# Designs tried in a protein design run: peptides against a protein of PDB entry 3HUF. Part 150

Target 1, 320 residues: chain A of PDB entry 3HUF
Amino acid sequence: MWIIEAEGDILKGKSRILFPGTYIVGRNVSDDSSHIQVISKSISKRHARFTILTPSEKDYFTGGPCEFEVKDLDTKFGTKVNEKVVGQNGDSYKEKDLKIQLGKCPFTINAYWRSMCIQFDNPEMLSQWASNLNLLGIPTGLRDSDATTHFVMNRQAGSSITVGTMYAFLKKTVIIDDSYLQYLSTVKESVIEDASLMPDALECFKNIIKNNDQFPSSPEDCINSLEGFSCAMLNTSSESHHLLELLGLRISTFMSLGDIDKELISKTDFVVLNNAVYDSEKISFPEGIFCLTIEQLWKIIIERNSRELISKEIERLKYA

## One batch from the design tools (peptide; made by RFdiffusion4, then SolubleMPNN)

Design b2_p21_4_s2 (from b2_p21_4, 8 letters changed)
Fold by OpenDDE base, seed 5:
Structure b2_p21_4_s2 (fold): chain B 320 residues (1-320), chain A 21 residues (1-21)
Amino acid sequence: as target 1 above (320 residues)
Amino acid sequence: SMNEEIKKESEELEKKALEEN
């Protein structure tokens, strides 16, 4: 989200969130969803227009800002952004920090980008929320992103957590739910005068973890918990691979169960399969190797004695 | 698109602001 602050009390000592939309900025406007009052005798009645666009797909992967357009409203002394005069037709900015000077005002408006990117676990939830969140200047998507700050867990009552949720937890993404999204949607009017009224997701996250026994107490309980073990994985999602890496596993990849030869078995403690392959091929697993799903592995790694549990399963099936 | 609507609103508000200056 874009946040503006200003020097010299020209914004009445307040910070404001700017959502996607347009804003007339000047001395003789009233603060609302489309106007920013700036208190200085050196500023025109209506001095500049700010236009903020909705996030791009690129912004979801990079954590980059919504495009920020500035146009001067034919003022005597113009408008500057980062010490450069705004062009006659306006200019667009993708920098995370903007120093905006209105005419000869000695105090600047400072705009800065607060990165917030929300990943969804399912397409239905994304389809429901993406429009509203994009209108808040929040990039949204389904795929893993290094810029992801929040992850929406699918609340299917009685289902196991997904691989996406497991990975989001281990990479220390703030897991949220519909209640937080609903709360976030209500702040649009309240944050006009005070950007500090933006809700904190950490309380929502703490409550999710506390109320669901499928989560360990912290990501640190699972990170590198399987250090020294080796696995083979069917070429599946990147999230599955990254999850196994965060567990401290050495990973080999294969394309089919038929590629699991004696050499691979000799170097591997267990094979990780997706649910579809596990369910279809469980009658024809290679002899002398332990095969499990990521969900079965997750049930082991959340236990305090995960290393002992996995060792016992390996021994049981290698010598059976 | 959302951005087309934002741009249209931007042009309308800009025009009005210039008339009021």
Scores: peptide ipSAE 0.584, ipTM 0.961, DockQ to the pose 0.928
Fold by OpenDDE base, seed 1:
Structure b2_p21_4_s2 (fold): chain B 320 residues (1-320), chain A 21 residues (1-21)
Amino acid sequence: as target 1 above (320 residues)
Amino acid sequence: SMNEEIKKESEELEKKALEEN
């Protein structure tokens, strides 16, 4: 989201979130959803227009800012952004930091991009929330992205957490739920005067982790916990691969169970399968190797003695 | 699109602001 602050109390000492939309900026406007009052005698009654666009799909992957347009409203002394005079037709900016000078005002408005990108685990939830979140200047998507800051966990009562949720947790993404999204949607008006009124997702996250026994106390309890072990995995989602990497595993990939040869078995401590392959092929597993699902692995990894548990299962099957 | 609506609103607000200056 875009946040503005200013020097010399020209914004009354307030920080403000700028959502996608249009703002008339000047001395003789009242602060509302479309106006930003700036207190200086050197500023025109209506000095500039700011227009912030909704996030693009590219912004979800890059964590780039919503496009910020600035236009001078035919003022005597113009408007500058990053020491450059704004063009007559306005200019568009994709920089994360903007120093906006209105006319001869000695104080600048500082606009900065605070990254918030929300990943969804399912397309139904994305379809429900994307429009509202995009109108908050929050990029949304389904796929893994290095720019993601938050992950929406779909709560099915009594179900195991998904691989996406497991990976989001280990990646230190803030896991949130529908209740947080609802709350986030209500604050749009309240944060106009004070950007600090933005709800903290960390409280929601702490409550999710505390109330669900499928999470360890911290990602650090699981990260590199299986260092020194080797696994083979069926070529599945990128998230599954990255999850196993975060556990510190050496990973080999195969395309089918038929590709699991004696050489692969000799170099591999266990095989990770998806649920469908595990359930269908359980009778045809290669002899002398431990096969498990990601969900079964997760149940082991959240235990404090995960290394000992894995070692015992490997030994049990090697001598069976 | 959402951005087309934002741009349209932008033009309308700009026009009013210029008339009130």
Scores: peptide ipSAE 0.584, ipTM 0.961, DockQ to the pose 0.936
Fold by OpenDDE base, seed 4:
Structure b2_p21_4_s2 (fold): chain B 320 residues (1-320), chain A 21 residues (1-21)
Amino acid sequence: as target 1 above (320 residues)
Amino acid sequence: SMNEEIKKESEELEKKALEEN
């Protein structure tokens, strides 16, 4: 989201979130959803227009800012952004930091981008929330991104957490739920005067982890917990591969269960499968190898003695 | 689109602001 602050109390010492939309900026306007009052005698009654666009798909992957357009409203001394005079038709900016000078005001408005990118685990939830979140200046998507800051867990009652949720947890993404999204949708009016009123997602995350027995106490309990073990997996999911890497596993990939030969078995401790393949192919599993699902692996990983549990299962099946 | 609506609102607010200057 875009946040503005200013020097010399020209914004009354307040920080403000700028959501996608349009703002008339000037000395003789009242602060509301479309106006920003700036207190200086050197600023015109109506000095500039700010227009913030909704996030692009590219912004979701890069963590880049919503496009910020500035136009001068035919003022005597113009408007500058990053020491450059704004053009007659306005200029658009994609920099994460903007120093906006209104006329001859000695104090600048500082706009900075606070990166927030929400990944969804479920396409239906994305479809439900994307428009509202985009109108808050929050990029949204389904795919993993290095820019992802938050992850919406799909809460199906009585279901195991998804691979996406497991991976989001291990990569230290803030896991949130629909209650947090609902709260975010209500803050639009309250944060006009104080950007600090944005809800802290960390409290939501702490509550999710505390109240769900499918999570360990911390990601650090699981990261590299299986160092020294080797697994094989079907080349089906990049997220699954990255999850297994975070566990410290040496990973071999194969294209079909038929590729699991004596050589692969000799260097592999166990085979990791998705639920669909595990359930459909149980009868075709090679003898003498431990095959499990990612969800079954996760249930072992969250235990304090995960290494011992895995070792026992490997030994049991190598000699069967 | 949401951005088309934002641009339209932008033009309307700009027009009003220029009339009030």
Scores: peptide ipSAE 0.584, ipTM 0.960, DockQ to the pose 0.932
Fold by OpenDDE base, seed 2:
Structure b2_p21_4_s2 (fold): chain B 320 residues (1-320), chain A 21 residues (1-21)
Amino acid sequence: as target 1 above (320 residues)
Amino acid sequence: SMNEEIKKESEELEKKALEEN
C-alpha cells in the first residue's frame, strides 16, 4: 500500500494510506476518500491530482508498488517528484519512495510503499477476494512468489493442512484466514487518516498456530530437522520439492514407481508420494523401502523426536 | 476494468478541480 507523510505539519501530522483511486490535492479541499488537504500558503487551492492504479500481475511477483500518477493542475509553480518537474500531461512512477513538492512549498509530501502481497491456496478463495484486495492496493495470486508476505489458509474443519500451507509456514510467510480478510475489508474507511490502524496479521497468525495442533510452535522446529536423510519423490510439484529442501533432505526425483530400482533404494532412506499414488499403489510398493505421503511426513516432523521416528521406520523395513 | 474506472474518475475529478480554481 502507498502511505503518505509530510514535513512541517502540512498534513496535520497524519500518515495517510492511499488506496487505488484518485485524489485531488490542495490547500482548499476537505480530507475525504478523494481529497487530500495540504496546509500551506505556497500551495494552490487545488494543486495536483494523484492517481493510484490497482496492482499488476508483475507486482505480485516483484513486490513492486502500484503505479502512482501525479498531474499538476495548471499551477503557477508546478509540481515536482524526486526533484523532477512533472510533465504537462502528468507522469507515472514505480519507485518505492516519492518526494512530492507542491509549488514553492518548502516541505515535501513523502510517499512510501509498504509491501503486502497475498498468496491464496485455492482458486475459489482467490476469485472471491482478489478484486476487493486489489482495490486496497494488495497484489494477489496462487503461485509461489518471493514477494509473498501473507498466505491464506482455507479453513476446512477436520481437514489436514495442505502442502501449500506447510510450505508457507516453513518459509515464514504470515498465515491468515477468512476472518482476517473480512476484517481487512471493513477497515478501509477507518485507516484513511491513520496508517497505524491497519489490522495486525501477526495476531491472526499467532491464533491460527496456537489453536491448531497440526503446526509446530515455530518454523525453526522443522527447518533442517531431517538433515542427513535422503528421499526420493515423484517430479510433481516445485512446492513439494522446496518443502522437502527446507527440511534438509537430499532429494532424488523419479517419474514413476517403476523407476524405483535397487540402485535408487540403496541411496534413499524413504520415498515421498502424493496421496493419489500412495492410495492406488500401496499394494505394489518396492520391498525394503519406507513409502509415505507429504502429509504423513508432516505428522512426523512436527513431533519433537522426528529424527528418531523416521529412523525407526527405516530400520523396521530394512531388517524385516 | 478497475483501472479504466479509476482513470475515468480521475479525468472527471481533474476537470471539476480545474473549473473550481
Scores: peptide ipSAE 0.583, ipTM 0.961, DockQ to the pose 0.928

Design b2_p21_4_s3 (from b2_p21_4, 7 letters changed)
Fold by OpenDDE base, seed 5:
Structure b2_p21_4_s3 (fold): chain B 320 residues (1-320), chain A 21 residues (1-21)
Amino acid sequence: as target 1 above (320 residues)
Amino acid sequence: SLNEKIKKESEELEKEALAEN
């Protein structure tokens, strides 16, 4: 989200979130959803127009800012951004920090980008929330992104957490739910005068973890917990691979169960399969190797004695 | 699109602001 602050009390000592939309900036406007009052005798009644666009798909993957357009409203002394005069037709900016000077005002408006990117595990929830979140200047998507700050867990009562949720937890993404998204939607008007009123997701996250026995106490309890073990997996989702890497596993990949030869078995402690392959092919598993799903692995990983549990299962099947 | 709506609103607010200056 874009946040503005200013020197010399020209914004009345307030910080403001600028959501996607248009703002008339000047001395003789009233603060609302489309106006920013700036208190200086050196500023025109209506001095500039700010236009903030909605996030792009690229912004979801990079954590880059919403496009920020500035136009001078035919003022005597113009408008500058980062010491450059704004062109007659306006200019667009993708920098994370903007220093905006209105005319001869000795104090600047400082705009800075606070990155927030929300990944969804469920396409239906993304479809429901994407428009509203994009209108808050929050990029959204389904695919894994290094820019992801928050992850929306689907509240299906009685279902196991997904691989996406497991991975989001281990990479220290703040897991949230629909209740937090609802809360974000209600604060849009209240943060006009004070950007600090934006709700913190950490309390929501703490409550989710506390109330769900499928989560360990911390990501650190699981990260590298299986260091020294090796696994093989089908060429499945990138999230599954990254999850196993975060557990400290050495990973070999194969294209089909038929590619599991004696050489691969000799170098591998266990095979990780997706649910569909596990359920369909369980009758045809190679002899002398432990096969499990990611969900079965996760149930072992969240236990305090995960290494001992894995070792016991490996031994049981190697000598069966 | 959302951005087309924002741009249209931007043009309207700009015209109004210029008329009141």
Scores: peptide ipSAE 0.575, ipTM 0.958, DockQ to the pose 0.925
Fold by OpenDDE base, seed 2:
Structure b2_p21_4_s3 (fold): chain B 320 residues (1-320), chain A 21 residues (1-21)
Amino acid sequence: as target 1 above (320 residues)
Amino acid sequence: SLNEKIKKESEELEKEALAEN
């Protein structure tokens, strides 16, 4: 989201969130959803127009800012952004930091980008919320991104957490739910004058973790917990691969169960399968190797004695 | 699109602001 602050008292000492939309900036406007009052004798009654666009798909992957357009409203002394005069037709900016000078005002408006990118685990929830979140200046998507700050889990009562949720947890993404999204949708008006009034996602996250026994106390309890073990997995999901890497596993990939030969078995402690393959092929599992799903592995990983549990299962099947 | 709506509103508010200057 864009946040503005100003030097001196020209913004009355307030920080303001600029959501996607248009703002008339000047001395003789009243602060509202479309106007920013700036208190200086050197500023025109209506001095500039700010226009914030909605996030692009690229912004979701890069954590880049919403496009910020500035136009001078035919003022005597113009408008500058980062010491450059704004052109007659306006200029667009993608820098994360903007110093906006209105005419000869000795104080600048400082605009800065605070990154927030929300990944969804479920496409239906993304479809439901994307427009509202984009109108808050929040990029949204389904695919993993290094810019992702928050992850929306779908609360289905009695279901195991998804691989996406497991991975989001281990990579220290803030996990949120629909209740937090509802709250975000209502605060748009209340945060106009105070950017600090943005809802804390960390409280939502803490409540999710506390109330769900499928989560360990921290990601650190699971990261590298299986260091020294080797697994083989079907080449199906990048998120599954990254999850297993975060557990500290050495990973071999195969294309089919038929590729699991004696050589692979000799180098591998266990095989990780997706649910569909596990359920369909359980009768044809290779002898002498432990096969499990990611969800079964997760149930072991969240236990304090995870290494001992896995070792016992490996030994049980080697001598069976 | 959302951005087309924002741009249209931008043009309207700009015209009003210029007329009142």
Scores: peptide ipSAE 0.576, ipTM 0.958, DockQ to the pose 0.931
Fold by OpenDDE base, seed 4:
Structure b2_p21_4_s3 (fold): chain B 320 residues (1-320), chain A 21 residues (1-21)
Amino acid sequence: as target 1 above (320 residues)
Amino acid sequence: SLNEKIKKESEELEKEALAEN
């Protein structure tokens, strides 16, 4: 989201969130959803227009800012952004930090981008929330991204957490739910005067983990917990591969169950499969190898004695 | 699109602001 603050109390000491939309900026406007009052004798009654666009798909992957347009409203002394005079038709900016000078005002408005990118676990929830979140200046998507700051877990009552949720937890992404998204939708008016009123997602995250027995106490309890073990995985998803890497596993990939030869078995402690392949191919599994789903692996990993549990299962099946 | 709505609102608010100057 874009946040503005200013030097010399020209914004009355307030920090403000700028959502996607249009703002008339000047000395003789009243602060509301479309106006920003700036207190200086050097600033015109209506001095500039700010227009913030909704995030792009690229912004979701990069954590880049929503496009910020500035236009001078035909003022005597113009408007500058980062020491450059704004052109007659306005200019657009994609920098994360903007120093905006209105006319001869000795104090600048400082706009800065706080990165918030929300990944969704399912397309249905993304379709429901994307428009509202984009109107808050929050990039949204389904795919894993290095810019992802928050992850919306799919809450189906009585279902195990998804691979996406497991991976989001291990990579220390803030896991949130629909209750947090609802709260974000209501704060749009209240944060006009004070950007510090933005809800803290960390409290929501702590409550989710505390109230769900499918989460360990911390990501650190699971990261590298399986160091020294080797697995083979069907080449299905990059997210599953990254999850297994975070567990400290040495990973071999194969394209089909038929590629699991004696050489691969000799180097592999267990085979990790997705649920669909596990259920469909269970009868065709190679003898003498431990096969499990990522969900079954997760249930072992969240236990304090995960290494002992896996070792016992490997031994049981190598000698069966 | 959302951006088309924002741009339209931008043009309207700009026009009003210029008329009041």
Scores: peptide ipSAE 0.577, ipTM 0.959, DockQ to the pose 0.950
Fold by OpenDDE base, seed 1:
Structure b2_p21_4_s3 (fold): chain B 320 residues (1-320), chain A 21 residues (1-21)
Amino acid sequence: as target 1 above (320 residues)
Amino acid sequence: SLNEKIKKESEELEKEALAEN
């Protein structure tokens, strides 16, 4: 989200969130959803227009800011952004930090980008929430992204957590639910005057983890917990690969169960399969190797003695 | 699109603001 603050008292000592939309900035406007009052005798009645666009798909992957357009409203002394005079037709900015000088005002408006990107595990939930979140200046998507700050867990009663949720937890993404999204949607008007009123996702996250026995106490309990073990996996999702890497596993990839030869078996402690392949091919598993699903692996990983448990299963099948 | 709506609103608000200066 874009946040503005200013030097001196020209913004009344308040910080403000700027959502996607248009703002008339000047001395003789009243603060509302489309106006920003700036208190200085050196500023025109209506001095500048700010226009913030909704996030792009690229912004979801990069954590880049919503496009910020500034136009001077034909003022005597113009508008500057980062010490450069704004062009007559307005200029667009993608920098994360903007110093906006209105005319001869000795105090600068500082705009800064706070990165927030929400990944969804479910396409139906993304379809439901994307428009509202984009209108908050929050990039949204389904695919894994290094810019992801929050992950929406799909709560199905009695189901195991998804691979996406497991990976989101281990990469220290804040896991949230639909209740947080609903709360976030209601604060749009209340945070206009005070950016500090943004809801804290950490409380939601703590409650999710505390109330679900499928989570370990911390990501640190699982990160590198299987260091020194080797696995083979079917060339599946990037999240599955990255999850196994975060466990400290040495990973080999194969394209089909038929590619699991004696050489691969000799170099691997176990094979990780997706549920569909595991259920369909369990009668045709290669002899002398331990095969399991990611969900079965996760059930072992969340235990305090995970290394001992996995070693016992490897030994059991090596001698079976 | 959402951005097309924002741009349209931007043009309208700009026009009003210039008329009041």
Scores: peptide ipSAE 0.575, ipTM 0.958, DockQ to the pose 0.950

